# Designs tried in a protein design run: peptides against a protein of PDB entry 4BOS. Part 41

Target 1, 163 residues: chain A of PDB entry 4BOS
Amino acid sequence: PVLTRTVVPADNSCLFTSVYYVVEGGVLNPACAPEMRRLIAQIVASDPDFYSEAILGKTNQEYCDWIKRDDTWGGAIEISILSKFYQCEICVVDTQTVRIDRFGEDAGYTKRVLLIYDGIHYDPLQRNFPDPDTPPLTIFSSNDDIVLVQALELADEARRRRQ
Target 2, 163 residues: chain A of PDB entry 4BOS as posed
Amino acid sequence: PVLTRTVVPADNSALFTSVYYVVEGGVLNPACAPEMRRLIAQIVASDPDFYSEAILGKTNQEYCDWIKRDDTWGGAIEISILSKFYQCEICVVDTQTVRIDRFGEDAGYTKRVLLIYDGIHYDPLQRNFPDPDTPPLTIFSSNDDIVLVQALELADEARRRRQ

## One batch from the design tools (peptide; aimed at target 1 D11 D70 W73 I120)

Design b1_p26_4_s1 (made by RFdiffusion4, then SolubleMPNN; from b1_p26_4, 9 letters changed)
Fold by OpenDDE base, seed 2:
Structure b1_p26_4_s1 (fold): chain B 163 residues (1-163), chain A 26 residues (1-26)
Amino acid sequence: as target 1 above (163 residues)
Amino acid sequence: SAERAARIAALLAARAAALAAALAAL
């Protein structure tokens, strides 16, 4: 089995598209972003004490209006929220540093999903099997550390190709 | 879906996972 990258559109919503892809078992739907943006805004608006200006970098209301725009990028805040919503660890392998940032790692989730990030763009990762009749796997056990090693290998190769 | 609705309700009723720890890990 080989871990592979599926390139999603660079349309400012790549994080949302990538998360949707992995949590839905490999469904590419670039039209998912507006709903996911609204979901995040609703969650943030519901707890202004937790989602403070210190965390958001802007007021709660400003953030909610901002994240619902079709041209704003998601980041660590959105990943953390989506990790909790989908009840899974979200692992982001960074091709610039060849490191994995793990979101939800202390929450006790039994599942993990993987994204690859190059400093600008997010793409989903999937495990392909030799049997073409076996669909790719996007949801892994949180105990599957082999997939993390494979993600690091992909990131290292990506870095070498850019250098 | 019913499962999605349940997750939304749970998220709205409870404080989300700690963001400070996640941000510090970056």
Scores: peptide ipSAE 0.042, ipTM 0.627, DockQ to the pose 0.030
OpenDDE base, seeds 1, 3, 4, 5: peptide ipSAE 0.023, 0.024, 0.019, 0.026; ipTM 0.614, 0.589, 0.461, 0.603; seed 3 fails the geometry check

Design b1_p26_4_s2 (made by RFdiffusion4, then SolubleMPNN; from b1_p26_4, 12 letters changed)
Fold by OpenDDE base, seed 2:
Structure b1_p26_4_s2 (fold): chain B 163 residues (1-163), chain A 26 residues (1-26)
Amino acid sequence: as target 1 above (163 residues)
Amino acid sequence: SAAERARIEALLAARRAALAAALAAA
């Protein structure tokens, strides 16, 4: 089995498209962003005590209005929120640093999904199997350390191709 | 899963309602 990336559109919603892809088992839907943005805004609005200005960098209401715009980018806060919502680890391998940032690792989730990040763009990762009748896997066991090693190898290769 | 998402959405809706009630009482 080989870990590969699926290139999603380089629009302002690549994070949402990528997360949707992996948590839905490999469904590419670039039109999912408005719903994903609304979902995040609803979660943030539901708990203004936790999602404070200190965490958001803006007021709760300002953040909700901001994240629902079609030209704003998601980041660590949104990944953390989506990790909690989908009840899975979200592991982001960074091709610039060749490191994995793990979100939700302390929550005791049994599943993890993987994204690859180059500093501006997110893409989803999937495991392809040699059997053509076996569909690619996007949801892994949180105990699967092999997939993390494969992600690092993929990121290192990507870095070498750019530099 | 869809079922888990629905569960969480229901919890969030309840939390929003509780917050609204608390604000109205203040």
Scores: peptide ipSAE 0.026, ipTM 0.572, DockQ to the pose 0.018
OpenDDE base, seeds 1, 3, 4, 5: peptide ipSAE 0.025, 0.023, 0.025, 0.024; ipTM 0.570, 0.541, 0.625, 0.612

Design b1_p26_4_s3 (made by RFdiffusion4, then SolubleMPNN; from b1_p26_4, 11 letters changed)
Fold by OpenDDE base, seed 3:
Structure b1_p26_4_s3 (fold): chain B 163 residues (1-163), chain A 26 residues (1-26)
Amino acid sequence: as target 1 above (163 residues)
Amino acid sequence: SAERQARIAELLARRRERLAAELAAK
């Protein structure tokens, strides 16, 4: 099996598209972003005590208005929220540092999904199988350390190719 | 397995729809 990336559009919503892809089992839907942005805003607005200005870097209301814009980029805060929402680890392999940032690692989730990040753009990762009739896997066991190694290898290759 | 993958994806989709609706109803 080989771990590969699916290149999603280089728009302001690549994070949301990528997360949607992996949690939906490999469905590419660039139109998912508005709903996901709204969902995040609703989650944040529903718990202002937890999602405080200290966490958000801005007031709760300001963040909600900001994230619902179609031209704002998602980051670590949004990944953390989505990890909690989907009840899975979200592992981001960074091609610049060849490191994996794990979100939701302390929650005890049994499943994880993987993204690749180059400093400005997110893409989803999937495991392809030799059997062409077997669809790619996007949801992995949290005990599957092999996929993390493969992600690091993919990131290292991307760095060498400046991808 | 492919079957398990599909099942998990379906559950996540249902969860998304349900929770989104609940939050919107607040």
Scores: peptide ipSAE 0.032, ipTM 0.616, DockQ to the pose 0.020
OpenDDE base, seeds 1, 2, 4, 5: peptide ipSAE 0.027, 0.031, 0.026, 0.030; ipTM 0.573, 0.596, 0.418, 0.566

Design b1_p26_4_s4 (made by RFdiffusion4, then SolubleMPNN; from b1_p26_4, 9 letters changed)
Fold by OpenDDE base, seed 1:
Structure b1_p26_4_s4 (fold): chain B 163 residues (1-163), chain A 26 residues (1-26)
Amino acid sequence: as target 1 above (163 residues)
Amino acid sequence: SAAREARIAALRAEREAALRAKLAAL
């Protein structure tokens, strides 16, 4: 089995597309972003005490309006929210630093999904199997640390390509 | 351009790091 990157469109919604891909078991849906943005805004709006201006960098309402735009980028706040919503750990391997940022790691989730991030763009990761009849895996056990090692290997290779 | 992309990447990375720090402090 080999961990591979599925390149999603380099539009402003790559995070949402990537998350949707992995949590839905490998379904590429470029049209998923508007609804996911609305979901984020709804969750942010539902708890203005938690999602304060100090966290958001703008008022709660301003952030909700901002994230619903089709040209704004999701980030750590969105990943954190989506981790909670989908009840899974979201692991982001950064090709610039060759590190993994884990979201939801202390929540006790039994599942984890993986994204690869280069500072601008997010892509989903999947495990391909030698048997072509076995579909790729995007949802892993939260105890599967081998997949994290494989993700780091992919990130390191990506970094070397830029050197 | 490559220079523009590099700057965007740096800014985004900085924002992400700051956001992660804020989330961790909650």
Scores: peptide ipSAE 0.108, ipTM 0.713, DockQ to the pose 0.080
OpenDDE base, seeds 2, 3, 4, 5: peptide ipSAE 0.054, 0.074, 0.103, 0.086; ipTM 0.659, 0.677, 0.715, 0.692

Design b1_p26_5 (made by RFdiffusion4)
Pose (drawn by RFdiffusion4):
Structure b1_p26_5 (pose): chain A 163 residues (1-163), chain P 26 residues (1-26)
Amino acid sequence: as target 2 above (163 residues)
Amino acid sequence: AELTELKEEIKELEGENAKLRAELEE
């Protein structure tokens, strides 16, 4: 089986669309983004002690309004929040310098999902099977460290191809 | 800073183009 990128629209919401694709087991639905952003705002507004002005670069309310727009880009704050909400590890494979940032690293989730990130775009990763009957898988066991190795190599290859 | 600005411009242009493509497909 081969680790594979599926290209989602680069419409400013790719982070949410990519996370949704992997946590839902391979469903591409761009319309999920406004709801996922509202979910983020709901969680950010619920903990102003943690989501402080120093962390957000603006007021808690300003951040909530900002993230609810259709043109703002999700990042680490959003990913940390979505990892907890979905109760899975979200592994972002960064093809800029070829490394993996593992959200939910120490929460003991049983599940793991992968996104590929080039500094501008997010796309979901999935495992494809050469058997006609076996659909792609997007959710992996937390014990499954080999998929992380394959993702690092895909990051190397993706970096070479992009250059 | 210049690299961050270029990346933001790329994202904005791509976002606009994605919306225009979605509209043409309607």

Design b1_p26_6 (made by RFdiffusion4)
Pose (drawn by RFdiffusion4):
Structure b1_p26_6 (pose): chain A 163 residues (1-163), chain P 26 residues (1-26)
Amino acid sequence: as target 2 above (163 residues)
Amino acid sequence: AAAAARRAAAEAKIAALEAERAAAEA
């Protein structure tokens, strides 16, 4: 089986669309983004002690309004939140310098999902099977460290192809 | 109309970032 990128629309909401795709087992639904952003705002507003002005670069309320827009990009704050909400590890494979940032690293989730990130775009990763009957898988066991190795290699390849 | 303008501005921004990155990787 081969680790594969599926290209989602680069409409400013790719982070949410990609996370949704992998945690829902392979469903592409761009309309999920506004709701996922509202979920983020709900969580950020619920812990102003943690989500401070220093962390957000603005007030808690300003951040909530900002993230609710259809044109702002999700990042580490959003991913950390979505990892907990969905109770899975979210592994972002960064093709800029070829590394993996593992959100939920120490929460002992049983599940793991992957996104590929080039510094501008987010797309989901999935495992494709050469058997006509076996659909792609987007959720992997936390014990499954080999998929992380395959993702690192895909990151190398993706970096070479992009250049 | 405002949503279309935001969309066009986002596409231009992404193209500019891609061009800067291609130049840096060259």

Design b1_p26_6_s2 (made by RFdiffusion4, then SolubleMPNN; from b1_p26_6, 11 letters changed)
Fold by OpenDDE base, seed 2:
Structure b1_p26_6_s2 (fold): chain B 163 residues (1-163), chain A 26 residues (1-26)
Amino acid sequence: as target 1 above (163 residues)
Amino acid sequence: DEAARRAAEHARRIAELEARRAAAEA
């Protein structure tokens, strides 16, 4: 088994496309972003005490209007929200630093999904199997530490290609 | 550049989340 990335469109919604891909078992749907943006805005609006201005960098209402625009970028806040919504740990391996940022790590989820991040773009990761009849895996056990090692190796290779 | 800006934003938002978690656990 080999961990690989699927390159999604380099648009303003790459995070949403990538998350959708992994949580839906490998479905590439670049049109998923508007609905996911609306979902995030709804969640943020429902809890202004938790999603404070200090966290959002703007008022709750301003953030909700901002994230629903088709030209704004998702990041750590949105990943955290989507982790909670989909009830899974989202692990982001950063190719610039070769580190993994884990979202939802303290929530006790049984599942984890993986993204790869290069500083501006997110892509989803999946495990490919040698048997062509076995579809790629995008949802892993939260106890699967091997996939984290493989993600770090993938990020290290990506970093070396840029240097 | 854009890469530097997005990297800084990512780091900031992670730090804010971590600070929020720490405050909630105190």
Scores: peptide ipSAE 0.127, ipTM 0.735, DockQ to the pose 0.034
OpenDDE base, seeds 1, 3, 4, 5: peptide ipSAE 0.083, 0.035, 0.025, 0.119; ipTM 0.697, 0.574, 0.571, 0.701

Design b1_p26_6_s3 (made by RFdiffusion4, then SolubleMPNN; from b1_p26_6, 8 letters changed)
Fold by OpenDDE base, seed 5:
Structure b1_p26_6_s3 (fold): chain B 163 residues (1-163), chain A 26 residues (1-26)
Amino acid sequence: as target 1 above (163 residues)
Amino acid sequence: SAAAERAAAHAAAVAALEAERAAREA
């Protein structure tokens, strides 16, 4: 079993595409962004006390309008919200630092998904199996620390290719 | 630029996570 990267289009919606891919079990849909942006905006708008100007850096309404644009995303807010929405940890392995940032790690979720990040682009990660008839896995147990080690190895290799 | 905004947004998220962890450990 090997952890592999699926390259998604390098557009302003790569985060949404990548999250959609892993939480839907390996479905690549670059057209998913508009709906996901609206979902984020709806969730933010529904809780203005939590998603305050202090957190958003702008008014709640301004953020909602901003995130629905074709070329924007806030990163932190989107990942956190999507983690809660899909009830899973979202683990982002950073190829620049070779570390994993875990969103939702204290929520007690039983599952986790993994993304790889290079500073400007997100891609989804999946586990491939030796048996060609066994489909790749994108949703892992939150207790599976092996996949985290594999993600770090993958990120380290990616970093070495750039240096 | 969009790239700069994405990088900044991710960095802010990481910083927030680290701050939360530090607060829990204190």
Scores: peptide ipSAE 0.083, ipTM 0.679, DockQ to the pose 0.042
OpenDDE base, seeds 1, 2, 3, 4: peptide ipSAE 0.025, 0.027, 0.025, 0.023; ipTM 0.587, 0.592, 0.576, 0.578; seeds 2, 4 fail the geometry check

Design b1_p26_6_s4 (made by RFdiffusion4, then SolubleMPNN; from b1_p26_6, 9 letters changed)
Fold by OpenDDE base, seed 1:
Structure b1_p26_6_s4 (fold): chain B 163 residues (1-163), chain A 26 residues (1-26)
Amino acid sequence: as target 1 above (163 residues)
Amino acid sequence: SEAAARAAAHQAALAAAEAARAAAEA
């Protein structure tokens, strides 16, 4: 088995497309972002005490309006929210630092999904199998640390190619 | 730039989360 990336469109919604891909088992839907943005706004609005201006960098209402725009970028705030919503750990391997940032790691989730991030763009990761009839895996056990090693190797190779 | 803004969107919240965890563990 080999860990590979699926390149999604380089638009302002690549995070949402990537998350949707991995949590839905490998479904590529570039049109998923509007509803996911609305979901984020709904969750943020539901808890203004937790999602404070200190966390958001703007008022709760301003953030909700902002994230629902079709040209604004999702980031770690959205990843954290989506981790909680989908009840899975979201692991983001950063090709700039060759590190994995883990969201939801202390929540006791049994599943993890992986994204690759280059500072500008997010893509989903999947495990491919030698048997062509076996579909790629996007949802891993939270005990599967081998996939994290594979993600780091993938990121390190990506960084070397840029240099 | 747009690239800088995108990077900040990821890193800012990451830093905040890490700080919160550190504070909780203290």
Scores: peptide ipSAE 0.056, ipTM 0.633, DockQ to the pose 0.039
OpenDDE base, seeds 2, 3, 4, 5: peptide ipSAE 0.028, 0.030, 0.037, 0.027; ipTM 0.611, 0.617, 0.615, 0.597

Design b1_p26_7_s1 (made by RFdiffusion4, then SolubleMPNN; its pose is not in this set)
Fold by OpenDDE base, seed 5:
Structure b1_p26_7_s1 (fold): chain B 163 residues (1-163), chain A 26 residues (1-26)
Amino acid sequence: as target 1 above (163 residues)
Amino acid sequence: MEEEERERERRLAEARERALAVRAAL
């Protein structure tokens, strides 16, 4: 088995496309972004006490309007929200630092998904199998540390190639 | 307050349920 990167379109919604890909078991749908943006806005709007200006960096309403734009990028706040919604750990390996940021690691989720980030663009990661009849795996056990090692290896190689 | 926490949980649960329809439309 080999951990590989699936390159998604380099648009303002690469994070949403990548998350959707891994949580849906390897479905590439670049058109998913508008609904995912609405999903996040809906969750944020539901709890203005928790999603305060201190957390969002702007008012609850301002954030909801902002995230629903088609030209705004997702980041750590959105990843945290999506982790909670999908009830899974989201691990982001950074090719610039060769480090993994884990979102939802203290929530007790049994599943994890992986993204790779180069400082600008997000892509999903998947495990390919030698058997062509076995589809790639995008959802891993939260106890599977091997996949984290493989992700770090991919990031390290990308850094060496300046990719 | 525990009451505030319970209300927070209720609001989040409600939002999650509404969001299921959004997810299904993806």
Scores: peptide ipSAE 0.025, ipTM 0.545, DockQ to the pose 0.023
OpenDDE base, seeds 1, 2, 3, 4: peptide ipSAE 0.024, 0.036, 0.024, 0.021; ipTM 0.545, 0.600, 0.557, 0.525; seed 2 fails the geometry check

Design b1_p26_7_s2 (made by RFdiffusion4, then SolubleMPNN; its pose is not in this set)
Fold by OpenDDE base, seed 3:
Structure b1_p26_7_s2 (fold): chain B 163 residues (1-163), chain A 26 residues (1-26)
Amino acid sequence: as target 1 above (163 residues)
Amino acid sequence: AEEAERERLERLEAARAEALAVRAAL
């Protein structure tokens, strides 16, 4: 089994496309972003006590209006929200530092998904199998530390190639 | 108090319903 990245469009919605890909089992849908932005805004708006200005860096309403724009980028806040919504750990391997940032690791989720990040762009990761009839895997056990090692190796290789 | 918590729960329930609708549209 080999861990590989699927390159999604380098648009302002690459995070949403990447998350959708991994949580839906490998479905590439670049048109998913508007609805995912709406989803995040609804979650944030529903709990202004938790999603405070201290957390968001702006007022709750300002954030909701901002994230629903089609030209704004997602980041750590959105990953955290999506981790909670999909009830899975989201692991982001950074090619610049060759480190993995784990979101939702303290929530007790049994599943994890993986993204690769180069400082600007997000792509989803998947495990491919030698048998061509076996579809790639995007959802892993939270106890599968081998996939984390593979992600680090992939990131290290990307760093060497300046990707 | 209890009223504030009830209102919060109503907002969360509405958000959950909307989230399901959004997810179904993906």
Scores: peptide ipSAE 0.020, ipTM 0.532, DockQ to the pose 0.021
OpenDDE base, seeds 1, 2, 4, 5: peptide ipSAE 0.020, 0.017, 0.016, 0.019; ipTM 0.516, 0.447, 0.332, 0.522

Design b1_p26_7_s3 (made by RFdiffusion4, then SolubleMPNN; its pose is not in this set)
Fold by OpenDDE base, seed 3:
Structure b1_p26_7_s3 (fold): chain B 163 residues (1-163), chain A 26 residues (1-26)
Amino acid sequence: as target 1 above (163 residues)
Amino acid sequence: DEERRREELERLRRAAEEARRVRAAL
């Protein structure tokens, strides 16, 4: 089995498309972003004590209006929220540093998903199998450290190609 | 209270999943 990258559109919503892809088991839906943006806004609005201005960098209401725009980029805050929402660890491998940031690692989730990030764009990662009848795997055990090693190898290769 | 927050997120998750299913059926 090999870990591979699926390139999603660079339309300011690549994070949402990528997360949706991996948590839905490999479903590419570039139209998912508006709904996911609304979902994040709903979660943030539901708990203004936790999602404070100190955390958001703006007021709760300002953030909710901002994240629902189709031209705003998701980042660590959104990943953290989506990790909690989908009850899984979201691992982001950075091709610039060849490091993995793990969101939700202390929550005790049994599942993890992986994204690859180049400093601007997010793409989902999947494990392909030799059998063409076996669909790619996007949801891994949180105990599967091999996939993390494979992600680092993939990121290192990506870094070399861009240098 | 983290337990309250988890319960709230789970509630929202279920609601979102239901809404998604309805929209997908249209």
Scores: peptide ipSAE 0.068, ipTM 0.644, DockQ to the pose 0.025
OpenDDE base, seeds 1, 2, 4, 5: peptide ipSAE 0.024, 0.028, 0.013, 0.014; ipTM 0.578, 0.576, 0.399, 0.393; seed 5 fails the geometry check

Design b1_p26_8 (made by RFdiffusion4)
Pose (drawn by RFdiffusion4):
Structure b1_p26_8 (pose): chain A 163 residues (1-163), chain P 26 residues (1-26)
Amino acid sequence: as target 2 above (163 residues)
Amino acid sequence: AAAAARAAAVAADLAERMAALAAAQA
C-alpha cells in the first residue's frame, strides 16, 4: 500500500477540510469549515487563561472573531484543539524542511491521522490499497509507526517534486 | 459575479502568503 495525498481546495480553509477528511475516514466536505471554526472559537473563548493575549497576538475575543472568518488560515492552535476534540493524534508532515509535528503526542490516543503541509497548503494523507475492494484508510493506530516513516519519505519526495 | 470575486480574493490571499513565506526563507 502507498501513502497518498488527496488535494483539497485551497480556499483558505484547507486545514479544517483536511482534518475533517482524515478524522471522518475519508470524507471531503468543504462546507465543514465554518462549523469547525466556530468550534475553535468556542474552545478558545472557554480558556482565556491559556489562550492569552501573549499566545494569540490579540484579545481572546479578537482571535475568536478572526478564526471564524472564511479567509483566515488555521495553524498550530487550531490543530492542538482539533486533536483533543477528535481524540486522535494529528501528525503534520512538514515538507519545507521534512519533519513531523505530532499533536496529541503525549495524550495516549489510540488513533493517528496525517496531514501534509508545504508552508502554504494543507492536504490530507491516506493509505491506498491495490485491491479493488479495499477503500483508502485515513485513521491509523498509534502503534503504527511505519506510516510515520512512509510519510517522512513522501515528504522528501514531495519536497523534491515541488522544487 | 460573487463567485468570481471570491475566487480573485482567495488567489490574492494565497499570493501574499506565498510571498511572505519566500521572504522569511530568504

Design b1_p26_8_s1 (made by RFdiffusion4, then SolubleMPNN; from b1_p26_8, 12 letters changed)
Fold by OpenDDE base, seed 2:
Structure b1_p26_8_s1 (fold): chain B 163 residues (1-163), chain A 26 residues (1-26)
Amino acid sequence: as target 1 above (163 residues)
Amino acid sequence: SAAEERARRIAELLARRAAELAAALA
């Protein structure tokens, strides 16, 4: 089995597209972003005490309007929310630092998904199998630390290619 | 709505996690 990267469109919704891809088992749907943006806005709006201006950098309502735009970027807040929503750990390997940021690591989830991030763009990761009849795997066990090692190796190779 | 209720629950979970992390770093 080999961990591979699936390139999604380099648009401002690449995070949402990538998350959707991995949590849905490898479904590429660049049109998923509007719905996911609305979902996040609804979650943020539901708790204005926690999602304060200090956290959001703008008022709760302003953030909700902002995140629903088609040209705004998702980040750590959105990843955290999506981790909770899909009940899975989201691991983001950074090709610039060759480190993994884990979201939902303390929630006791049994599932883990992986993204690769280069400082600008997100892509989903998947495990390909030698048997061509076996579809790629995007949802891993949260106990599968081998996939994390493979992700680090993939990120290191990506970094070398850019240097 | 059901969606709003789910959103509320998720927000609460996120808030609790944040508080726990803050306490661990204190």
Scores: peptide ipSAE 0.042, ipTM 0.626, DockQ to the pose 0.027
OpenDDE base, seeds 1, 3, 4, 5: peptide ipSAE 0.030, 0.046, 0.027, 0.028; ipTM 0.603, 0.623, 0.599, 0.582; seed 3 fails the geometry check

Design b1_p26_8_s2 (made by RFdiffusion4, then SolubleMPNN; from b1_p26_8 with A9R V10I D13L E16A M18A Q25L)
Fold by OpenDDE base, seed 2:
Order: C-alpha cells, then structure tokens, then sequence
Structure b1_p26_8_s2 (fold): chain B 163 residues (1-163), chain A 26 residues (1-26)
C-alpha cells in the first residue's frame, strides 16, 4: 500500500474540493465548493462571539460575505470548522517545511484524513492497494501513525521535485 | 447517504463553538 496524491483543480476552491474528496471516500467533485462555503458561513454567522474580528481578521459579517465568493481561498479557520463538522482529524502535510499541521487532534476523533499543501494549493491524499478491486482509502484510524510518516515522506519527495 | 448523515450535523454545530479552532491557532 502506498500513499498517493490526487491533483485537484487550482480554481481557488482546492481546499474544499480536497476535503470533500477525503471525507466522502474519494469522490472528486469540484462543484462542491459553493455549498461548503455556504456551510462555513452559516456556522461562523451562528456564533459571532466566538468568531470575532480577532479570530477572523475581519468582522463576522465581512468574513461570511468573503468566504462565499468563488475566488477566495480557505485556510486554517475553514479546516478547523470542517474538522468539527465531519468529526475527524484533518492532517495537512506541508511540502515547504515537511511538517504536519493537525486540526482536531485534541477532540478525541477516531478518524483522520490527510491533505498535502505547498503553501498555496491543497490536494487530497489516499492509500492505494495492490488489489485493483480494492478502492483507495481516504479515511484512516486516528491511531494510524504510519500514514503520517508516509505523508512526510511524500512531502519530502515533493519538495525535492519542487511539486 | 453518508453525505446526508454528515449534513445533519449542521444543527449541532450551529449550537456549539469550535474549540478546535482556538487550539489550532494557539
């Protein structure tokens, strides 16, 4: 079994496409972004005391309007919200630093998913099996630390290739 | 089916704060 990267479109919504891919078991749907953006905006709008200007870098209302645009990028705020929504740890391996940022690691989730990030673009990661009839795995046990090692190896190789 | 089940979590999230965000940004 090897951990591999599925390249998704660089259309400003790569984070949403990548998250959707891994949490839905390997479904590539670039058209998922508008609905996911709306979901995040609804969650943020529901708690203006927590999602303050200090957290968002802009007012709650400004953020909600901003994230619903089709040309704005998601980041740590959106990942944190999606981690909670899907009840899973989201692990992002960074090819620039060869480090993993873990979101939801202290929530006690039993499952984790993995993304690879190059400083601008997000892609989903999946485990491929030798048996072609066995579909790739995108949802892992939160106890599976081997997949994290494999992600670091993949990121290191990507850095060497400047990918 | 799985998507529909996960979508139902919106009700719970709208009533709860995302503590994971604070931890991730700390």
Amino acid sequence: as target 1 above (163 residues)
Amino acid sequence: AAAAARAARIAALLAARAAALAAALA
Scores: peptide ipSAE 0.041, ipTM 0.640, DockQ to the pose 0.029
OpenDDE base, seeds 1, 3, 4, 5: peptide ipSAE 0.026, 0.025, 0.026, 0.036; ipTM 0.615, 0.612, 0.621, 0.639

Design b1_p26_8_s3 (made by RFdiffusion4, then SolubleMPNN; from b1_p26_8, 7 letters changed)
Fold by OpenDDE base, seed 1:
Structure b1_p26_8_s3 (fold): chain B 163 residues (1-163), chain A 26 residues (1-26)
Amino acid sequence: as target 1 above (163 residues)
Amino acid sequence: SAAEARAARIAALLAERAAALAAALA
């Protein structure tokens, strides 16, 4: 089994596309972004006390309008919300630092998914199996530390290639 | 269906956030 990256479009919605890919078991659907953006906006709007200007960098309403644009991208806030929504740990391996940032790690989820991040673009990660009849795996056990090691190795290689 | 389950999950998440906000304002 080998952990591999599936390159998704760099269309400003790569985070949403990547998350959708992994949580849906390997379904590439860039058209998912508008709905996911709206979901994020709705959740943020529902809790202006928590999602304050200090957290968002802009007013709650301004953020909601901003995230719903098709040319804006998400980050840690969006990942944390999506982690909670999909009830899984979202692990982001950063090729710049060769570090894994874990979202939802303290929530007790039994599942984890992995993304690779280069500082601007997100791609989903999947495990390919030697048996061609076995589909790639995108949802891992939260106890599977091997996949984290593989992700770090993949990120390290990407860094060496300046990817 | 999966779509219905997602919709229900959205509603539950929003309700949780609303409840948390209400508690913070109490």
Scores: peptide ipSAE 0.053, ipTM 0.611, DockQ to the pose 0.021
OpenDDE base, seeds 2, 3, 4, 5: peptide ipSAE 0.030, 0.019, 0.006, 0.022; ipTM 0.588, 0.512, 0.316, 0.520

